# Designs tried in a protein design run: peptides against a protein of PDB entry 3T6J. Part 31

Target 1, 375 residues: chain A of PDB entry 3T6J
Amino acid sequence: PIVESYIGFIESYRDPFGSRGEFEGFVAVVNKAMSAKFERLVASAEQLLKELPWPPTFEKDKFLTPDFTSLDVLTFAGSGIPAGINIPNYDDLRQTEGFKNVSLGNVLAVAYATQREKLTFLEEDDKDLYILWKGPSFDVQVGLHELLGHGSGKLFVQDEKGAFNFDQETVINPETGEQIQSWYRSGETWDSKFSTIASSYEECRAESVGLYLCLHPQVLEIFGFEGADAEDVIYVNWLNMVRAGLLALEFYTPEAFNWRQAHMQARFVILRVLLEAGEGLVTITPTTGSDGRPDARVRLDRSKIRSVGKPALERFLRRLQVLKSTGDVAGGRALYEGYATVTDAPPECFLTLRDTVLLRKESRKLIVQPNTRLE
Target 2, 372 residues: chain A of PDB entry 3T6J as posed
Amino acid sequence: PIVESYIGFIESYRDPFGSRGEFEGFVAVVNKAMSAKFERLVASAEQLLKELPWPPTFEKDKFLTPDFTSLDVLTFAGSGIPAGINIPNYDDLRQTEGFKNVSLGNVLAVAYREKLTFLEEDDKDLYILWKGPSFDVQVGLHALLGHGSGKLFVQDEKGAFNFDQETVINPETGEQIQSWYRSGETWDSKFSTIASSYEECRAESVGLYLCLHPQVLEIFGFEGADAEDVIYVNWLNMVRAGLLALEFYTPEAFNWRQAHMQARFVILRVLLEAGEGLVTITPTTGSDGRPDARVRLDRSKIRSVGKPALERFLRRLQVLKSTGDVAGGRALYEGYATVTDAPPECFLTLRDTVLLRKESRKLIVQPNTRLE

## One batch from the design tools (peptide; made by RFdiffusion4, then SolubleMPNN)

Design b1_p10_2_s2 (from b1_p10_2, 5 letters changed)
Fold by OpenDDE base, seed 1:
Structure b1_p10_2_s2 (fold): chain B 375 residues (1-375), chain A 10 residues (1-10)
Amino acid sequence: as target 1 above (375 residues)
Amino acid sequence: MATEDLGLLA
């Protein structure tokens, strides 16, 4: 087997300031079959990057072909096991040297092991479809998230010599219609500027890229989905995201007004964006469970994903990127924290929903080392 | 950066 590993201070999710990496490591075996799908995605990456909702001037100047590998994890040491990884976490290196993507395939498989009877917050008519397509849709999402999410976008920089990596006279901010008015100075990084929101904001951008690009037929074709199957994969991917946004409330601490997990905060933000879009795209309905206690249902209108969801996500995703590129911390924080705010205001009553989420919480799954054999 | 789904694991 082909073995991959890494070890070191890599992910900064446990740092409130998003800067200091947690010491972690893994040993994994390459899944050749799934890796081949991701290689096809890589082959299309340069073209797919052009589909993102920002001008080319906000994208990397030069496309650097990354590696993308699916891995079956044998052992992982850290506070949590990711579904995917994009490294390095330094934007300057990503822009100049390149990056590597991995999908932790067997971790995804564990996440999919939910019994129908225990599947919370979905309508009954969605459960079978969700169970069928959750795995495949998540493969698509992870691939897009890592490769085209984390792997996309440019930071506007003035270097130590005073040179800019963009043309100040010609580059226009698509949100304002004006020239670029802010950038990263020498020594400033994404994490140093955006600090407490940096990790979650970036995850939100990456997740949004996944949802946005999964609508593209070429993406689904790469993963082997066509026709009705492709549409079902899209639907389940979006459904999973809005459900995840509700589940995310578990990771909010009202007393401290903080989030304990960056990806979950990101998913909640996306839920808020899609709820704000209105027009019946997403509906969260409080209900009463069979046990007589509070429950809830999330409904996504499939017919409105492209007409309502996509435009809303497009606008939001563009704003995320523009604010990131320009180093506009004030604007970025205002936008992101606005959507990340959890209150009990109607109609959603998110704090009340949080109580429901906690009430319906299941025991945490344990991930153990798989048994390996030589064949 | 990484993609994590702790909610599905919880």
Scores: peptide ipSAE 0.050, ipTM 0.792, DockQ to the pose 0.463
Fold by OpenDDE base, seed 2:
Structure b1_p10_2_s2 (fold): chain B 375 residues (1-375), chain A 10 residues (1-10)
Amino acid sequence: as target 1 above (375 residues)
Amino acid sequence: MATEDLGLLA
């Protein structure tokens, strides 16, 4: 078998400022069969980057072909096991030197194991479809999230010699219609500048890229989905995201106005964006469970994903990228914290829904170190 | 962190 490993101070999720890495390490075996799907995605990456909702001037100047592998984890040391990895965790290095992507295949397989009777917050008519396509849709989401989410976009930089990596006279900000007014100076990074929101903001951008690009037929074809199957995968991917946005409330601490998990905050933000789009795209309905206690249902109108959801996500995702590229911390913070705010305002009453989420909380899934054997 | 956490940020 092909063995991969990494060890070091890698992920900064536990640092409130997003700067200091936690010591992490894994040993894993390459899954060749699953890796072949991601290799096909890599082969299409340069073309798919052009489908993202920002001008080419806000994308990397040169496409650097990354590696993408699926791994079966033997051991993982750290605070949590991700479903996917994109390294290095520095946008400047991703832009100039390249990156590597990893999907942790056996971690995903464990996440897919959900019993129908324990599946919360979905309509009964969606449960069987959700169970069937959660795995495949999540593979699509992980691939897009890592490769084209974290792997996309340009930071505008002025180097130590005063040179810009963009043409100040010709590059136009698509949101303002003006020339670029802000950039990263020498020594400034994404994390140093955006600080407390940097991790969650970037996860939100990457998740949004996944949702946006999964609508593209070429993406679904790469993963082997066509016709009705492709539409079901799209539906379940979007449904999973809006459900995750509700579940995310578990990780909010009202007393501190704080989020305890970057990905969950990101998923809540996406839920808020899709709710704001209106037109019946997403509906969250408080209900009463069979036990007589509070419950809730999330409904996504499949027919409105392309007509309502895609345009809303396009506008939001473009704003995320433009603010990131220009180093506009004030604008970025205002946008992101606005959507990340949790109140009890009608009609959603998110603080009340949080109580329901906590009441219906599922047992935390645990991953136990697997064994190897000779056959 | 949840098993459904995706990717790494800078």
Scores: peptide ipSAE 0.036, ipTM 0.778, DockQ to the pose 0.145; fails the geometry check
Fold by OpenDDE base, seed 4:
Structure b1_p10_2_s2 (fold): chain B 375 residues (1-375), chain A 10 residues (1-10)
Amino acid sequence: as target 1 above (375 residues)
Amino acid sequence: MATEDLGLLA
């Protein structure tokens, strides 16, 4: 078997300022069969990057072909087990030297073990479809999230010698129609500049890339989905995201007005964006469970994903990227914190929904190290 | 990094 490992101070999600890495490590075995799908995704990456909703001037100057491998994790030492990884976590290195992507395939498989009767917040008619396609749709999402999410975009930089990595005269900000007015100075990084929102903001960008690009037929084809299956994968991927946005409320602390998990905050932000789009795209309805206690249902109108959801996400995702590229912390914070705010304002009443989410919280899964054997 | 649901894993 091909064995991969990494170790070190890698992920900064547990640092409130997004700067200090947590010491973690894993040992894994390459899953050759699943890796083949990701290799196909890599082969299409340069073309798919052009489908992202920002000008080429906001994308990396040179495409560097990354590695992408599916891994079966034998041991993971850390505070959380990811489904996918993009490393290094330094945007400058990603931009100039390249990056590596991995999907933790057997970790993804654990997510599939949800029993139908325990599946919360979905309509009964969606449960079977969700169970069927959650796994496959999440493979798509993770692949896009890592490769084309974290692996996309350019930071505008002025180096220590005063040179710019972009043409100040010709590059136009697509949001303002003006020349670029802000950038990263020498020694400034994404994390140092965006600080408390950096991790969650970047995860939100990556998740949004996944949702946006999963609508592209080529992506679905790469993963082996066509026709009705492709549409079901798309639907379940989007449905999973909006459901996750509701579930995310577990990780909000009202008393401190803070989020305890970057990915969950990101998913809540996406939910807010899609709710804002309106037109019946997403509906969250408080209900009463069979036990007489509060419950809720999330509905996603499949027919409105492309007509309503995609344009809303496109605009939002472009703004995320432009603000990131230009190092516009004020604009980025205003945008992101606006969507990340949790209140009890109608119609959603998110604080009330949070109580429902906590009430309906699923039991914690125990993740156990797998065994390997020769047969 | 992508995670499905750390609420179930943590």
Scores: peptide ipSAE 0.077, ipTM 0.806, DockQ to the pose 0.462; fails the geometry check
Fold by OpenDDE base, seed 5:
Parts: sequence; C-alpha cells; structure tokens
Structure b1_p10_2_s2 (fold): chain B 375 residues (1-375), chain A 10 residues (1-10)
Amino acid sequence: as target 1 above (375 residues)
Amino acid sequence: MATEDLGLLA
C-alpha cells in the first residue's frame, strides 16, 4: 500500500489567535479508488475557479495543480480528526508553491453512518433522502471545500522591497468600486492579521464555496451525478449545511460569548446568511418531540436554492473574499462577527434553540483504530 | 471539517 504521513505543528484551531499550530501526526493508506473522483475535480479546478463570485484579479495569478488524495487513516494523534485537509496553512505558499489536499475517507465513512431514528431536526419527508445522499453530498462538499475553497483566492501583498503583487492602478474593489486601499505588508499573514476570527472565517469561506459551486452542473457530473440524483445531492448538501448551522449552537458558550469550534461557527454564519435571505428559503420551527420535550425542525425549500439561496451566498462569499484579499480586518470582523452573534432575539431565538440542541444531543461517536494484515 | 462534525452528523 501507499503510505502517507504528516507530523508537526500544523493546524491552529486550538490557538485563539489562529496562528500557533497544534502538534499532530497521522499515518494513512492511500485509497486509490476513492481518490479518482477528486482527481477529476482537480482536472476541472482551473475552470471552476472562474465560477467563483469574485473578479479574476482577486484570484490566484497562476493556477498550481494540487494533489488530491483520499486517505484511510490508520492512526491520528491530535485533538481532532478532520474530514479533509488542505496544506500548507500559509496562503503565500499556496499562491507561489502550491498545495495538497487530502480527504480522510474512512473518517468520512463514519460520518455517513446515520440512523434514521436518531436523525434530529429534519422533517420526516427529508430523512430518507438525507440518509441516502448525505455521504455523496459530503464527498462533494469536502472536495469543493478543500480544493476550491481553501485553494482559492489571492492575498494582496506588498513585499519587503515595496513591490505589489497586484496592479494598484487597475485593480478595483468590487464592493466599493474604488482602487485597493489595503493589503498585507511584509510579515503579515492571514492568521496574524485576522487573528481570532481567521480560522472560522476561512472555514466559512471554504464551506460557502462548496455550497455555491455544488450548484454548477459540471461539479455534479464530475462526481457522477446526473438528473434527479444531481438535484437531490444539491438539496441534501444545502440541507446538511443549514442543519449543521443549527447543530453548531452546541459549540457556542453564551457565558463567554465565544465559539469552541471554528467549522461549527462557520456553519452557523452560513445559516444566518441563508435565513437573512428570507423568502421562505430556510425555516427553523420549534416543536415538541414525541417525548414531550422541546424539539425543532429545519426546512429548506428546494425550489428557492438557486433563486434565493445562491444570490445571497454569492454576495456574502464575494464580500468574504474581498475583505480577505485586501486585509481589511475591521470590515471582515464586522461582517463575520455580525453573523456569528448568538442572541435570543426573535424570530429565531437562537439561545433557546441552543437549549433544544443540547437537549437532543447524541453521544459522540467513537472512532476506533483499524488493524491491518499482510495477505 | 472536523471530528466534532462527525459526532453531530450522527
């Protein structure tokens, strides 16, 4: 088997400032069969990058074809096992040297193991569809998230010699209509500049890229979905995201006004964006469970994903990228923290919903290390 | 995506 490993101070999710990596390590085996779909995505990546809702001037100057491999993890030493990885975690290196993507295939497989009777917060009519397509939709989301999410976008930089990596005279900020007024200086990085919101903000951008691009027919074709199946995969992917946004409330600590998990904060932000879009796209309804205790239902109107959801996400995602590219921390923080704020304000009453989420919380799944044999 | 997501996706 082909063995891959990594070791070192890599992921910074445990650093409140998003800069210091946790010491991690894994040993994994390449899953060749599962890697094939990601290879097809890589082959279309350059074209798909053009579909992202920002000007080419805000995208990387040169596409650097990355590796994308599915891995079956044998052992993982760290505080948490990801479903996907994009490395290195340095945007400058991603722009100039390239990057690698991995999908932790057997970790994803654990996520696919859903039990209908335990599936919370969905309408009954959605449960079977959700169970059927969660796995496939998650593959799409992870692929897009890593490759075209984390792998996309340009940082505007002035180097130590005072040279810019963009044309100051011709590049226009699409949000302001003006020339670029801010950038990263020598020694400034994404994480150092955006600090406490950097990790979650970037995850939100990547997740948003996934939702946005999964609407493109070519993406579904790459993953082998056509016709009604493709539409169901799209629906379930979006449904999963809005559900995840509700579930995310578990990871909010009201007393400290903070989030304990970057991805979940990101998913909550996306939920808020889609709720703000209105027009009946997303509805969260408090209910009473069969046990007489509080419950809730999330409804996503399939027919409004493209007409209402896509435009809302497009505007939001573009704004995320523009603020990231220009190093506009004040604007970025205002935008992101605005959507990440959890209150008990009507109609959503998110703090009350959080109590419901906690009440309905299931025990965390145990990931058991596999054994290998020589045949 | 993190393991915490897997626990919630169960």
Scores: peptide ipSAE 0.035, ipTM 0.771, DockQ to the pose 0.239

Design b1_p10_2_s3 (from b1_p10_2, 4 letters changed)
Fold by OpenDDE base, seed 3:
Structure b1_p10_2_s3 (fold): chain B 375 residues (1-375), chain A 10 residues (1-10)
Amino acid sequence: as target 1 above (375 residues)
Amino acid sequence: AATEDLADLA
């Protein structure tokens, strides 16, 4: 077997300022079969990057072929086990030196063991599809999230010598139609500038890339889905995201006006974006459960994913990238915190929905780390 | 960066 490992101060999710890494380590075995799918995704990455909703001037100047491997984790030491990893976490290194992606395949597989009777907040008609395609859709989402989410975009930088990594005269901000007015100075980083929102904002960008690009036929083909199956995978991926946005409310602390989990905050933001799109794309309906207590249903109109959802996500994702690239902290914070705000304002009444989410919360799954053997 | 806590969505 091929064994991979890493160890060190790597992920900064536990740092409120997004800067200090938590000491983490893993030992894993390469899953060759799943890795082959990700290798095909890597082979298409340069072309797929062009499908992202920003000008080439906001993308990396030179495509650097990354590694992507699916791993079955044997041992993971840290506060939480991720589903996927993109390293290094420094944007400057990503754009100049390259990066590596991994999918922790057996971690994702644990999420597949959902009992239908315990599946909350979905319409009955969606439950069977959700159960069937949750796993495959996660593989797609994680692959896109890591490779083309975290692996995409450019930071505009002025170096210590005053040189720019972009042409100030010709590069236009697609949101304003004007020349670039802000950038990262020497020593400034994504985390140092965006601080408290940096991690969640970046996760939101990556998740949005996943949703956006999963609509591309080539992506589904790479993962081996065609025809109706491909459409079902897309539907379930989007459905999972909007459901996740509701579930995310568990991780909001109203008394402190803060989020306790960066990815969940990101998913809530995406839900808000898709709700704002309107036109019946996403509907959250408070209901009464069979036990007579509050419940809710999330509905996603499949027929409106491309017509309503995609354009809304496109605009949002472009804004995320432009604000990131230009180091516009004020604009970025205004945008992101606006969507991340949780109130009890109608029609959604998110604080009330949070109570429902907490009421319907299931016991947290315990991940037991496996043994392996040669047979 | 990493995608975390997807298991909690199940």
Scores: peptide ipSAE 0.086, ipTM 0.833, DockQ to the pose 0.432; fails the geometry check
Fold by OpenDDE base, seed 2:
Structure b1_p10_2_s3 (fold): chain B 375 residues (1-375), chain A 10 residues (1-10)
Amino acid sequence: as target 1 above (375 residues)
Amino acid sequence: AATEDLADLA
């Protein structure tokens, strides 16, 4: 077997300022069969990057072919086990030196073990489809999230010598129609500038890339899905995201007006974006459960994903990238915190829904360390 | 950077 490991101060999710890494380490075995799918995705990455909703001037100047490997984790030491990893966690290094992607395949497999009778907040007609395609759709989402989410976009930088990594005279901000007015100065990083929102904002961008690009036929083909299966994978991926946005309310603390988990905050923001799109794309309906207590149902109109959902997500994702590239902290914070705000305003009444989410909360799943054997 | 499916872990 091929063994991979890493150890160090890597992920900064536990730092309120998103800068200080937590000591983390893993030992894993390469899953060659699953890695082959991600290798095909890597082979198409340069082309797929051009499908993202920003000008080439906001993308990397030169494509650097990354590694992508599926790993079966033997031991993971840290505060949480991710589904996927993109390293290094420095945008400047990603664009100049390259990066590596990892999918933690056996972690994902554990997540797939959902009991139908315990599956919350879905319509009965969606449950079987959700159970069937949750795994495959999540493989697609993780691959896109890591490779083309975290692995995309350019930061505009002025170096210590005063040189710019972009042409100030010709590059136009697609949101304003004007020349670039802000950038990262020497010593400034994504995390240092965006601070308290940096981690969640970046996760939101990466998740949005996943949803946006999973609509592309080439992506589904790479993962082996065509025709009706491809459409079902798309539907379940989007359905899972809007459901996750509701579940995310567990990780909001109303008294402190803060989020305790970056990915969940990101998923709530995406839910808010898709709700704002309107036109019946997403509906959250409070209900009464069979036990007579509060419940809820999330509905996603499949027929409106491309017509309503995609354009809304495109506009939002472009804004995220433009604000990130230009180092516009004020604009970025205003946009992101606006969507991340949790109130009890109608029609959604998110604080009331939070009570429902907490009431229907499932027992936390634990990943038990696996073992190896000689055959 | 990493992604976590905490919705399934919770």
Scores: peptide ipSAE 0.068, ipTM 0.825, DockQ to the pose 0.460; fails the geometry check
Fold by OpenDDE base, seed 4:
Structure b1_p10_2_s3 (fold): chain B 375 residues (1-375), chain A 10 residues (1-10)
Amino acid sequence: as target 1 above (375 residues)
Amino acid sequence: AATEDLADLA
């Protein structure tokens, strides 16, 4: 088999300031069949990057073809097992030297094993569709999240010699219509500047890229979906994200006004963006379960994904990128923390919904290390 | 960076 591994201080999600990496490692085997889809995605990456809602001046100056592989994990040592990885985590290295992407395919397969009777917060009519397409939609989302999410965008930098990596006279901020007024100075990094919001903000950007680009027919074609199947994959991907935003409330601590998980915070932010879009795109309805206790239902109007959801996400995603590129911490924090705030304000009453989420919480799945054999 | 907890969303 083709074996891949890595080890070291890599992911900083457990550092409140996003700076210190957790020591982790894995050993995995390449899944050749699934890797072929990601190779096709890589082949289209340069073109797909142009579909992102920011001007080329906010994208990497030179496209560097990354590696992308699907892996079946044999051993993962760490606090959590990711579904996908983009490394290195240093934005300067990503834009100048390139990066590698992996999808942890057998980790994604664990998510596929959801029992219908345990599936919370969905309408009954959506459950079978969700179960059918959750796996395939995850493959799409992870691929986009890593390759075109984490793998996209440029940081504006002034080096130690005072030179800029962008033309100050010609580059325009698409949000303001003005010249660029802020950038990263020598020694400043994404994590050092954005600190407490850096990890979650970046995950939110990457997840948003996934949702946004999964609407592109070429993306679905790469993954082998056409016609009604493609539309179902899109629907389930978006539905999964809005459901995840509700589930995310488990990871909020009201007493401390903080989030304990960066990806879940990101998913909640996306839910808030899509709720703000209005027009019946997303609805969360408190209900009473068959047991007589509180429950809830998330509904996503499929017909409004492109007409309402996409424009809202486009604007939000562009703002995320522009603020990141320019190192505008004040603007970025104001935007992100605004959407990440959890209150009990109507109509959503998120703190009340959190109680429902906790009440309906399922037992944590135990991920067991697999084995492999030759047959 | 990594996408975490997708397995927990199942």
Scores: peptide ipSAE 0.102, ipTM 0.826, DockQ to the pose 0.430; fails the geometry check
Fold by OpenDDE base, seed 1:
Structure b1_p10_2_s3 (fold): chain B 375 residues (1-375), chain A 10 residues (1-10)
Amino acid sequence: as target 1 above (375 residues)
Amino acid sequence: AATEDLADLA
C-alpha cells in the first residue's frame, strides 16, 4: 500500500487567536479509486477557479497544480479527525509553492452511518434522499472545499521592500468600484490580522465555495453524477449544509458569546445567509416530537437553489473574498460576526432552537482505529 | 489556519 503521514503543529482551531498549531499526526493508506476522482477535479481546477465570483485580480497570479489524494486513516492523533485537509496553512506558501489536499475517506464513511429513525431535523420526504446521497454529496463538498475553497484567492501584500503584488492603479474592488485601499503589510498574515475569526471565516469561505461550485455541471460530471442524480446530489449537499447550520447551535455557548467549533460556526453563518435570502428558500419550523418535546424541521426549496440561493451565496462569497484579500479586518469582522450572532430574535429564535438542538442531540459517534490484515 | 474540514459531528 501507499502510506502517507504527517505530524507536527498544523491546525490552529484550538487557538482562540487562530495562530498556534495543535500538535497532531496521522498515518493513512492511499485509496487509489477515490483518488482518481480528485485527480480529475485537479485537472479542472484552473478552469473552475475562474467560475468563482471574484475578478482574476483577486485570484492567484499563477495556477499551481496541487496534489489531491483520498486517504483511509489508520491512526490519527489529535483533538478531532478531519474529513479533509489542505496544507500548508500559510497563504504565502500556497501561492508560491503550492499545496496538497487530502480527503479522509473512511472518516467520511463514518459520518454517513446515520440510521433513518435517528435522522433529526429533516422532513420525512427528504430522509431517504438524504441517506442515499449524503455520502456522495460529501465527497463533492470536501473536494471543492479543500481544492477550490482553501486553494483559492489571493492576499494583496506589500512586501518588506515596499513592492505590491498587485497593480494599485488598475485593480478595482468589485464591491466598492474603487481602487484597493487596504492590504497586508510585511509580516502580516491572515491569522495575525483576522485573529479570532480567521479560522471560522476561512472555513465559511471554503464551505461556500463548495456549495457554489457544486452547481456547476462539470463538477458533478467529474464525480460521476448525471441527470437526476446530479440534481439530487446538489440538493442533498445544500440540504446538508442548512441542516448543519442548525446543528451548529450545539457548539455555541450563549453565556460566553462564543463558538467552540470553527466549522460549525461557519455552517451557521451560511444558514443565516441563506435564510436572509428569503423567498422560501430555507424554512426552519419548530415542531413537537412524538415524545411531546420540542423538535424542528429544516426545509430547503429545491426549485429556489439556483434562483435564490446561488445569487445570495455569490454575493456573500465575493464579499468574504474581497475583505480577505484586502485585509479589511473591520469590514470582515462586521460581516462575519453579524451573521455569526446568535440571538432569540424572531422569526428564527435561534437560542430557542438551540435548546431544541440540545434536546435532540444524539450520542457522539466514537471513531476507533481500523483493522488491517494480510489477505 | 482553517484548512481542515471536520467530519459532520452531528
Scores: peptide ipSAE 0.061, ipTM 0.813, DockQ to the pose 0.286; fails the geometry check

